Peptides against a protein of PDB entry 5KEZ. Designs and how they scored, part 315

Target 1, 320 residues: chain A of PDB entry 5KEZ
Amino acid sequence: NVAIYNPFRPWWERYQPVSYKLCTRSGNEDEFRNMVTRCNNVGVRIYVDAVINHMCGNAVSAGTSSTCGSYFNPGSRDFPAVPYSGWDFNDGKCKTGSGDIENYNDATQVRDCRLTGLLDLALEKDYVRSKIAEYMNHLIDIGVAGFRLDASKHMWPGDIKAILDKLHNLNSNWFPAGSKPFIYQEVIDLGGEPIKSSDYFGNGRVTEFKYGAKLGTVIRKWNGEKMSYLKNWGEGWGFVPSDRALVFVDNHDNQRGHGAGGASILTFWDARLYKMAVGFMLAHPYGFTRVMSSYRWPRQFQNGNDVNDWVGPPNNNGVI

## One batch from the design tools (peptide; made by RFdiffusion4, then SolubleMPNN)

Design b2_p30_5_s2 (from b2_p30_5, 20 letters changed)
Fold by OpenDDE base, seed 3:
Structure b2_p30_5_s2 (fold): chain B 320 residues (1-320), chain A 30 residues (1-30)
Amino acid sequence: as target 1 above (320 residues)
Amino acid sequence: SKEEEEAVAGMKAMFDRYKARAAATAAANA
């Protein structure tokens, strides 16, 4: 991915890929392989956050400022380490003036235009699908158990399916023969937009962002919400079917206060309430649960916004 | 500088992503 130095190595640089090389601030491919092996040997499975909707931001400077030193040029859509070129992006499909998503009520814009300037891959192309599948299959062959698909809302479900259909079975050294990778898709569906979580059920589980948002309001006793109302928690609250849901109290985005769920989201900053919410989530049978493991950073609020929400995990001069 | 340009680009991307998600939340509550 792109190496950003101002601010100094933010967490979000990981979501701006320039190659599919397993060479990042966390380590190299050999170290990753070693970690996966050691984890699998003790029954701990690894799921990879796969960024496959896009490459890096269109305004990032060309050069070799990347975690593996690979050259890239966003301006010319040149990613030779893949390789991708201008033919592999949706620039010609997006009809907005900016080239970015401007209206989230237009499903075509949401999927064909750039998410906040991130160069949008042409996932309709078999070439692009194959490059992504090769990346994911390499990870599967190393021994990962599945994937979080980042920004799934911004990909056509059929394109995702086409990629998934190219995937290998899981590594038989640790998984039963014929095992399929576990897939969950990040889809932000709080209602009111044309793209629905149900559009993605055929590909795997989906994130249920209503869960953390609503649970936060209940635990905080906002808007007259009561704990007793949780009696029909799950589908009774309008959530997706339990067998399609991945649930969480917070994630890395909404932990920083301006993601889906807003201020209702409970985080480790509100330790007591957060423990209550996480405890409830783990005790309740609805959905597949995910627990957040995060870190403290020096929050500094200006005009209601944390100006340090970019701060990445504890590191040694950018290396984890 | 190149470093500042990359920083600005990254910050914009992050901000826009969060803004979009916030808008979705607002729309759901409307």
Scores: peptide ipSAE 0.026, ipTM 0.540, DockQ to the pose 0.034; fails the geometry check
Fold by OpenDDE base, seed 4:
Structure b2_p30_5_s2 (fold): chain B 320 residues (1-320), chain A 30 residues (1-30)
Amino acid sequence: as target 1 above (320 residues)
Amino acid sequence: SKEEEEAVAGMKAMFDRYKARAAATAAANA
């Protein structure tokens, strides 16, 4: 991915890929392979956060400022380490003046235009699908158990399916023969937008952002909410079917105030309430549960926003 | 500097993402 130095190596640089090389701040491919092997040998499975909707931001300077030193040029859409070129992006398909998503009530813009300047891959192209599948298959062959698909809301469900149809079975050294990768898709659906979580049920599980948002309001006792109202928690609260839901109290985005749910989201900063929420989540049968493991950073609020929301995990001069 | 421009661009992208998500949240709560 792109190496960002201002601010100094933010967490979100991870979501600006310039190649599919397994070479990042966390280590090289050999180290990753070693970790996956060691984890699998003790029954711990690895799921990769796969960034396949886009490459890096269109405004990033061309050069070799990347975690693996690969050259890239956002201006010319040149990513030779893949390789991608100008033919592999939705620049001509997006009809907005800026090239970015301008209206989230327009599903076509949401999927065909750039998410906050991130170069949008033409996932309708078999070439692009194949390059992504090759990346994911390499990970599968290493021994990962599945994937979180980042920014799934911004990809057409059919394009995702086409990629998934190219995936190998899981590595038989650790998984039963014929096992398929576990897929869960990041889709922010709180209602009120044309894109729905149900559009993605065919590809795998979907993140249920209503879960953390509503649970937060209940535990905080906001708006007269009571714990007794959790009697019909799950589908009774308008959530997606349990067998399609991946649930969580917080994630990396909404922990920083960016995500769906707003101020209702509970985090480790509210330790007592957070423990209650996580405890409830783990005790309740609804959905597939995900527990957040994070870190402390020096929060600085200005006008209600943390200006240090970019701060990445503890590191040694950028290396984790 | 180019580094400052990249920083500003990154920050803008984050703010835009936040704004977009906030708008979606507001629409859902209406």
Scores: peptide ipSAE 0.025, ipTM 0.537, DockQ to the pose 0.035
Fold by OpenDDE base, seed 5:
Structure b2_p30_5_s2 (fold): chain B 320 residues (1-320), chain A 30 residues (1-30)
Amino acid sequence: as target 1 above (320 residues)
Amino acid sequence: SKEEEEAVAGMKAMFDRYKARAAATAAANA
């Protein structure tokens, strides 16, 4: 991914890829392979956060300022380490003036335009699908158990399916023969937009962002909500079917007040309430549960916004 | 500087991401 130095190595640089090399601040490919092997050998499975919707931001300077030193040029859409070129992006398909998503009520913009300036990959192209599948298959062959698909709302479900159809079975050294990768898709569906979580059920599980948002309001006792109202928690609250749901109290985005859920989201900053919410989630049978492991950072609020929401995990001068 | 421009662009992107989902978030909290 790109190496951003202003601000100094933010968490979100990880979501700006310039190659599919397994070479980041977390380690190199050999170290990753070693970790996966050690984890699998003790029954811990690895699920990779796969960024396949886009490459880095269009405004990032060209050069070799990346975690593996690979050259890239956002201006010319040149990512030779893949390789991608201008033919592999949706620039000509997006019809907005800025090239970015401007209207989330327009599903075509949401999927064909840039998410906050991130160069949008042309996932309709078999070449692009194949490059992504090769990346994911390499991970599968290493021994990962599945994937979180980042920014799934911004990809056409059919394009995702086309990629998934190219995937290998899981590594038989650790998984039963014929096992398929576990897929869960980040889709922010809180209502009010044309793109729905149900559009993606065919590809795997989806994130249920209503879960954390609604649970937060209940635990906080907002709007007259009571714990007793949780008697029909799950589908009774308008959530997706349990067998399609991945549920969580918070994630890296909404822990910082972004993404979905707003101020209702409970985090480790509200320790008591957070423990109550996580305890409830783990006790209740609805959905596949995900527990957050995060870190503290020096929050500085200006006009209601944390100006330090960019701060990445604890590090030694950029080295994790 | 170019670095400052990138920093500003990054901050703008984060704010835009938040703004884009504000209406849906408000509805979920109602």
Scores: peptide ipSAE 0.026, ipTM 0.561, DockQ to the pose 0.068
Fold by OpenDDE base, seed 1:
Structure b2_p30_5_s2 (fold): chain B 320 residues (1-320), chain A 30 residues (1-30)
Amino acid sequence: as target 1 above (320 residues)
Amino acid sequence: SKEEEEAVAGMKAMFDRYKARAAATAAANA
């Protein structure tokens, strides 16, 4: 991914790829392979956060300022480490003046335009699908068990399916022969927009953002809500079917105060209430559960917003 | 400078993400 130094190596640089090389501040490919092997050997499975909707931001300077030293040029859409060129992006397909998503009520913009300036890959092209599949298959062959598909709302479900159809079976050294990768898709669907979580059920599970939002409201006793109202928690609260849901109390975005779910989201900053929420989630059978492991950063609130919401995980690697 | 432009772009990206998600949250709570 791109190496951003202003602010200094933020968490979100990891979501701006310039290649599919396994070389970041989290480690290199050999280290990753070693981890996957050791984890699999003791029954711990690995699921990769796969960023496949886009490459880096259009405003990033060209050069070799990347975690694996790969050259890239956002201005010319040149990513030779893949390789991608100007033919592999949706610049001509997006019809907005800025080239960015301007209206989230327009599903075409949401899927064909740039998410906050991130160069949008033309996933309709078999070439692009194949490059992504090669990346994911490399991970499968290493021994990962599946994937979180980042920014799935911004990809056409059919394009995702086309990529998934190219995937290998899981590594038979650790998984039964013929096993398929576990897939869950990040789709922010709180209602009010044309794109729905149900559009993606055919590809795998989806994130249920209503879960953390509603649970937070109940635990906080907002709007007169009570714990006793959780009697029909799950589908009874209007959530997606349990077998399609990946559930969580919080994630990296909404820990920072402006993610899906708003101020109701409970985080480790609300220690007591958070423990209650996580405990409830783990005890209740609804959905596939994900527990957050995060870190503390020096929050600085200005005008109601944390100006340090960019701070990445603890790291002392000043080279990569 | 280019570095400043990148910083501004990053700030804009965060703001846009906030706006989009805030709108969705507001719709859910309406």
Scores: peptide ipSAE 0.027, ipTM 0.562, DockQ to the pose 0.068

Design b2_p30_5_s3 (from b2_p30_5, 17 letters changed)
Fold by OpenDDE base, seed 1:
Structure b2_p30_5_s3 (fold): chain B 320 residues (1-320), chain A 30 residues (1-30)
Amino acid sequence: as target 1 above (320 residues)
Amino acid sequence: SAEEEANRAGMEAMFQRYKDRAAATAAANA
């Protein structure tokens, strides 16, 4: 991915790929392979957060300032390490003045325009689909069990399906022959927009962002809400079907207070309440559960916003 | 219950914060 130095190596640089090489501040491919092997050998499975909607920001300077040293040029849409070129992006399909998503009530903008300046891949093209599938298949061959598809709301469900149809079966060294990768898709659906979580049910599970938001409100006892109201927790609260839901108390975005869920989201900063929420989530049968493991950073609030919400996980690797 | 049903109501206002963050992220990447 792109190496960002202002601010200094933020968490979100990881979501700005310039290649599909397994070479980041988290480690190199050999280290990753070793981890996957060791985990699989004791029954712990790995699911990869796959960033396949986009490449890096359009305003990033060209060069080799990347975690694996790969050259890239956002201005010319040149990513030779893949390779991608100007033919592989949705610049021509996006009709907004900025080239970015401007109206989330326009599903075509949401899917064909740049998310916050991130160069939007033309996932309708078989070439692009194949490059992504090759990346994911490489991970499958290493031994991962499945994927979180980042920014799924910004991809056409049919394009996702086309990519998934190219995927190999899981590695038979650890999985039964013919096993398919486990897929869950990040779709932020809190209502009010044309794109719905249900649009993606055919591809796999979907993140249920209402879960953490509502649970947080209840446990915080906001608006007079009571724990007893959780009697019909799940579908009874208007959540997606249990077999399509991936649930969580918080994620890296809404943990920082600016993502889906708002101030109701419970985090490790709210230790006691957070333990209650996580305990409840794990005890309740609704959905497929994900537990957050995070880190402390020096929060600094200005006008209600943490100006240090960019701080990434602790890392002492100064080389990459 | 009526209160439980109210809890199922849309959370459109909460999503606005995500949109605001998106704008901030775009500015940071510019």
Scores: peptide ipSAE 0.020, ipTM 0.505, DockQ to the pose 0.159
Fold by OpenDDE base, seed 4:
Structure b2_p30_5_s3 (fold): chain B 320 residues (1-320), chain A 30 residues (1-30)
Amino acid sequence: as target 1 above (320 residues)
Amino acid sequence: SAEEEANRAGMEAMFQRYKDRAAATAAANA
């Protein structure tokens, strides 16, 4: 991915890929393979956050400022390490003046235009689908158990399915023969937008952002809400079916005080309430649970927003 | 109950996640 130095190596640089090489601030491919093997050998499975909707931002300078030193040129849509070219992006398909998503009530813009300037891959093309599948299959062959699909809301469900249909069975050294990768999709559906989480049920589980948001308000006792209202927690609260839900109290985005759930989201910063929420989540049968493992950073609030929300994990000159 | 119905209301105002990121990205690129 792109190596960003201003601010210094933010967490979100990981979501600006320039190649599918397993060569990042976390380590090299050999180190990753070693980790996967050791984890699998003790029954711990690995799920990869797969960034497949886009490449890096269109405004990033061309060059070799990347975690593996691969050359890239956002201006010309040149990513030779894949390789991708101008033919592999939705520049001509997006009809907004900026090339970015301008109206989130327009599902076509949400899926065909650039998310915050991130170069939008033409997932309708078999070539693009195949390159992504090759990347994911390499990981599967190493021994990963499945994937979180980043920015799934911004991909057509059919395109996702086409990629998933190209995936190998899991590595039989650790998984039963014929096992398929576990898939969950990041889709923010809090209502008010045309894209629905149900659009993606056919591909796997989806994130239920209502879970953390609503649980936060209840535990915080906001708006007169009571714990007794959790009697019909789950589908009774308008959440997706339990067998399609991936649930969590917080994630890396909303932990930083913005996005889906807003200020209602409970985090480790509110230790007592957070423990209550996580405990409740783990005890309740609704959904597939995900627990956050995070870190402290020097928060600095200005006008209610943390100006240091970019800060990545503890690192040695950018390497973790 | 009426209270439960109120709790089940959507959080439509909170879907600004990506718009907020856009603003942050624009600021970082300025």
Scores: peptide ipSAE 0.023, ipTM 0.549, DockQ to the pose 0.240
Fold by OpenDDE base, seed 2:
Structure b2_p30_5_s3 (fold): chain B 320 residues (1-320), chain A 30 residues (1-30)
Amino acid sequence: as target 1 above (320 residues)
Amino acid sequence: SAEEEANRAGMEAMFQRYKDRAAATAAANA
C-alpha cells in the first residue's frame, strides 16, 4: 500500500493498495506465512481484510513511496506491480462530474464511481477479477481461512461472485479437503439507501451495523429503551438473518465516530457499558460474532471531532 | 410494542455519518 507520512503512517493507508504483494508495515510474505502456519497449528484461523474494490487515492503522488517499494502512478492509473492500467478502472463508466460518488442514493454511482477519490477498479473485467482471484488464492494457498471483503457496498454483487467462483479450496494441510473460504462482506446498511445487505447474501455473510448501533442505544438507556426490549433481539429488530450476519459492538471506523452507528456506538472509551455490550453479544445466539482488539490514542477534540482519528496502532517509526 | 416498532425503523440519520466519513477520508487524501 501507499506509505503516508502526513499524517505519519495513519491507519487508513492500509486501505490504499498499489500492489497485491504481501509486504506491508506488518511484515513480509515469509513472516506472514510463518504467522499463518503457527496460528493454524494451534487452531487459530486467519481471515484477511481484502481490499479489492479500489487502488490508492487519485491524488497521491506517483513514485515508489509504498510499503514494498512498488512504483505506482495514480494520475495515469498505472500500477505495474499487478499490473493495472487505465483500462482496468471505471473512469469512463462513472458519469459524475468529479469522478467520485456524489449521490449515495444512486446505486450506480456508489458502485461505479470513486469512493473518496480511491481509484475504482473495473470489476466487470475478467482480467481484473482474475488478478484479484490470484491474490486471494495465493493467500488461500498459504493457509488463510477466509476473507473480509472491504467496501463491498461499492462492488456489484455479481462481480464479487465472479471473483469468489475463481477461488481455490482451503489448504488441506489444516482444513478438510474441499473446504471453502469463509466470506463476510462489509456492507453498511442502516436503511435509507437503495443498496441493501440482502443484495450480498449470495456471496456470504454481511456486516450488520444495526447491531452495534441499536445495542448502544439500549445499553445507554437512550430514548427510554430498556434491556427487556432485547427479548426478540436479532431478526425481530429488523436485522439480517442470523446465518447471514456478522455482528460486532464496534469497529475501527465507529470507534472514531465515523460511519454507521454514530454516538450510540459503545467502545472501550466507555469501559463499563462496553463490557456489558460485548458480554451480551457473546452470550446471545445471533450472528457470527467479532470482538474488537484495539488501542488507546491521544484523542484531541475540536468542534466535536477528534483531530487525531488518523492515529494507527502502536508502532516503531511506522513499523508495526 | 410501539417502542419495538420504532427500533425496527430505518436509521436514516445515521447514514449521513457514512458520507461524512467519506468526506473526511477524501480531505485526508488531498
Scores: peptide ipSAE 0.022, ipTM 0.554, DockQ to the pose 0.196
Fold by OpenDDE base, seed 5:
Structure b2_p30_5_s3 (fold): chain B 320 residues (1-320), chain A 30 residues (1-30)
Amino acid sequence: as target 1 above (320 residues)
Amino acid sequence: SAEEEANRAGMEAMFQRYKDRAAATAAANA
């Protein structure tokens, strides 16, 4: 991914890929392979956060400022380490003036335009699908158990399916022969937009962002909400079917204030209430649960926003 | 119900905040 130095190595630089090389601040490919092997050997499975909707931001300077030293040029859409070129992006397909998503009520914009300036890959192209599949298959062959698909709302479900159809079975050294990768898709659906979580059920599980938002409201006793109302928690609250749901109290985005769920989201900053929420989540049978492991950072609020929401995990001079 | 409508309105408001944050993130990423 790109190496950002202003601010100094933010967490979100990881979501701006310039190649599919396994070289990041967390380690190199050999170290990753070693970690996956050691984890699998003790029954801990690894699921990779796969960023396949886009490459880096369009405004990032060209050069070799990346975690693996690969050259890239956002301006010319040149990512030779893949390789991608201008033919592999949706620049000509997006019809907005900025090239970015401007209207989330336009599903075509949401999927064909740039998410916050991130260069949008043309996932309709078999070449692009194949490059992504090669990346994911490499990970599968290493021994990962599945994937979180980042920014799934911004990809056409059919394009995702086409990629998934190219995937290998899981590594038989650790998984039963014929096992398929576990897929869960990040889809932010709090209602009010044309793209729905249900659009993606055919590809695997989806994130249920209503879960953390509603649970936070209840535990905070906002709007007269009571714990007794949780009797029909899950589908009874309008959530996706349990067998399609990946549920969580918070994630890295909404932990930082204004993500999906807003101020209702409970985090470790609200220790007592957070423990209640996590305890409830783990005790209740609805959905596949994900527990957050995070870190503290020096929050500084200005005009209701944390100006330090970019701060990444603890590091030694940029090295994790 | 009134409660369901209020919940829907709340979710929509939260979604709007997410969109606003996305815009801020875009500015920070520039």
Scores: peptide ipSAE 0.021, ipTM 0.536, DockQ to the pose 0.206

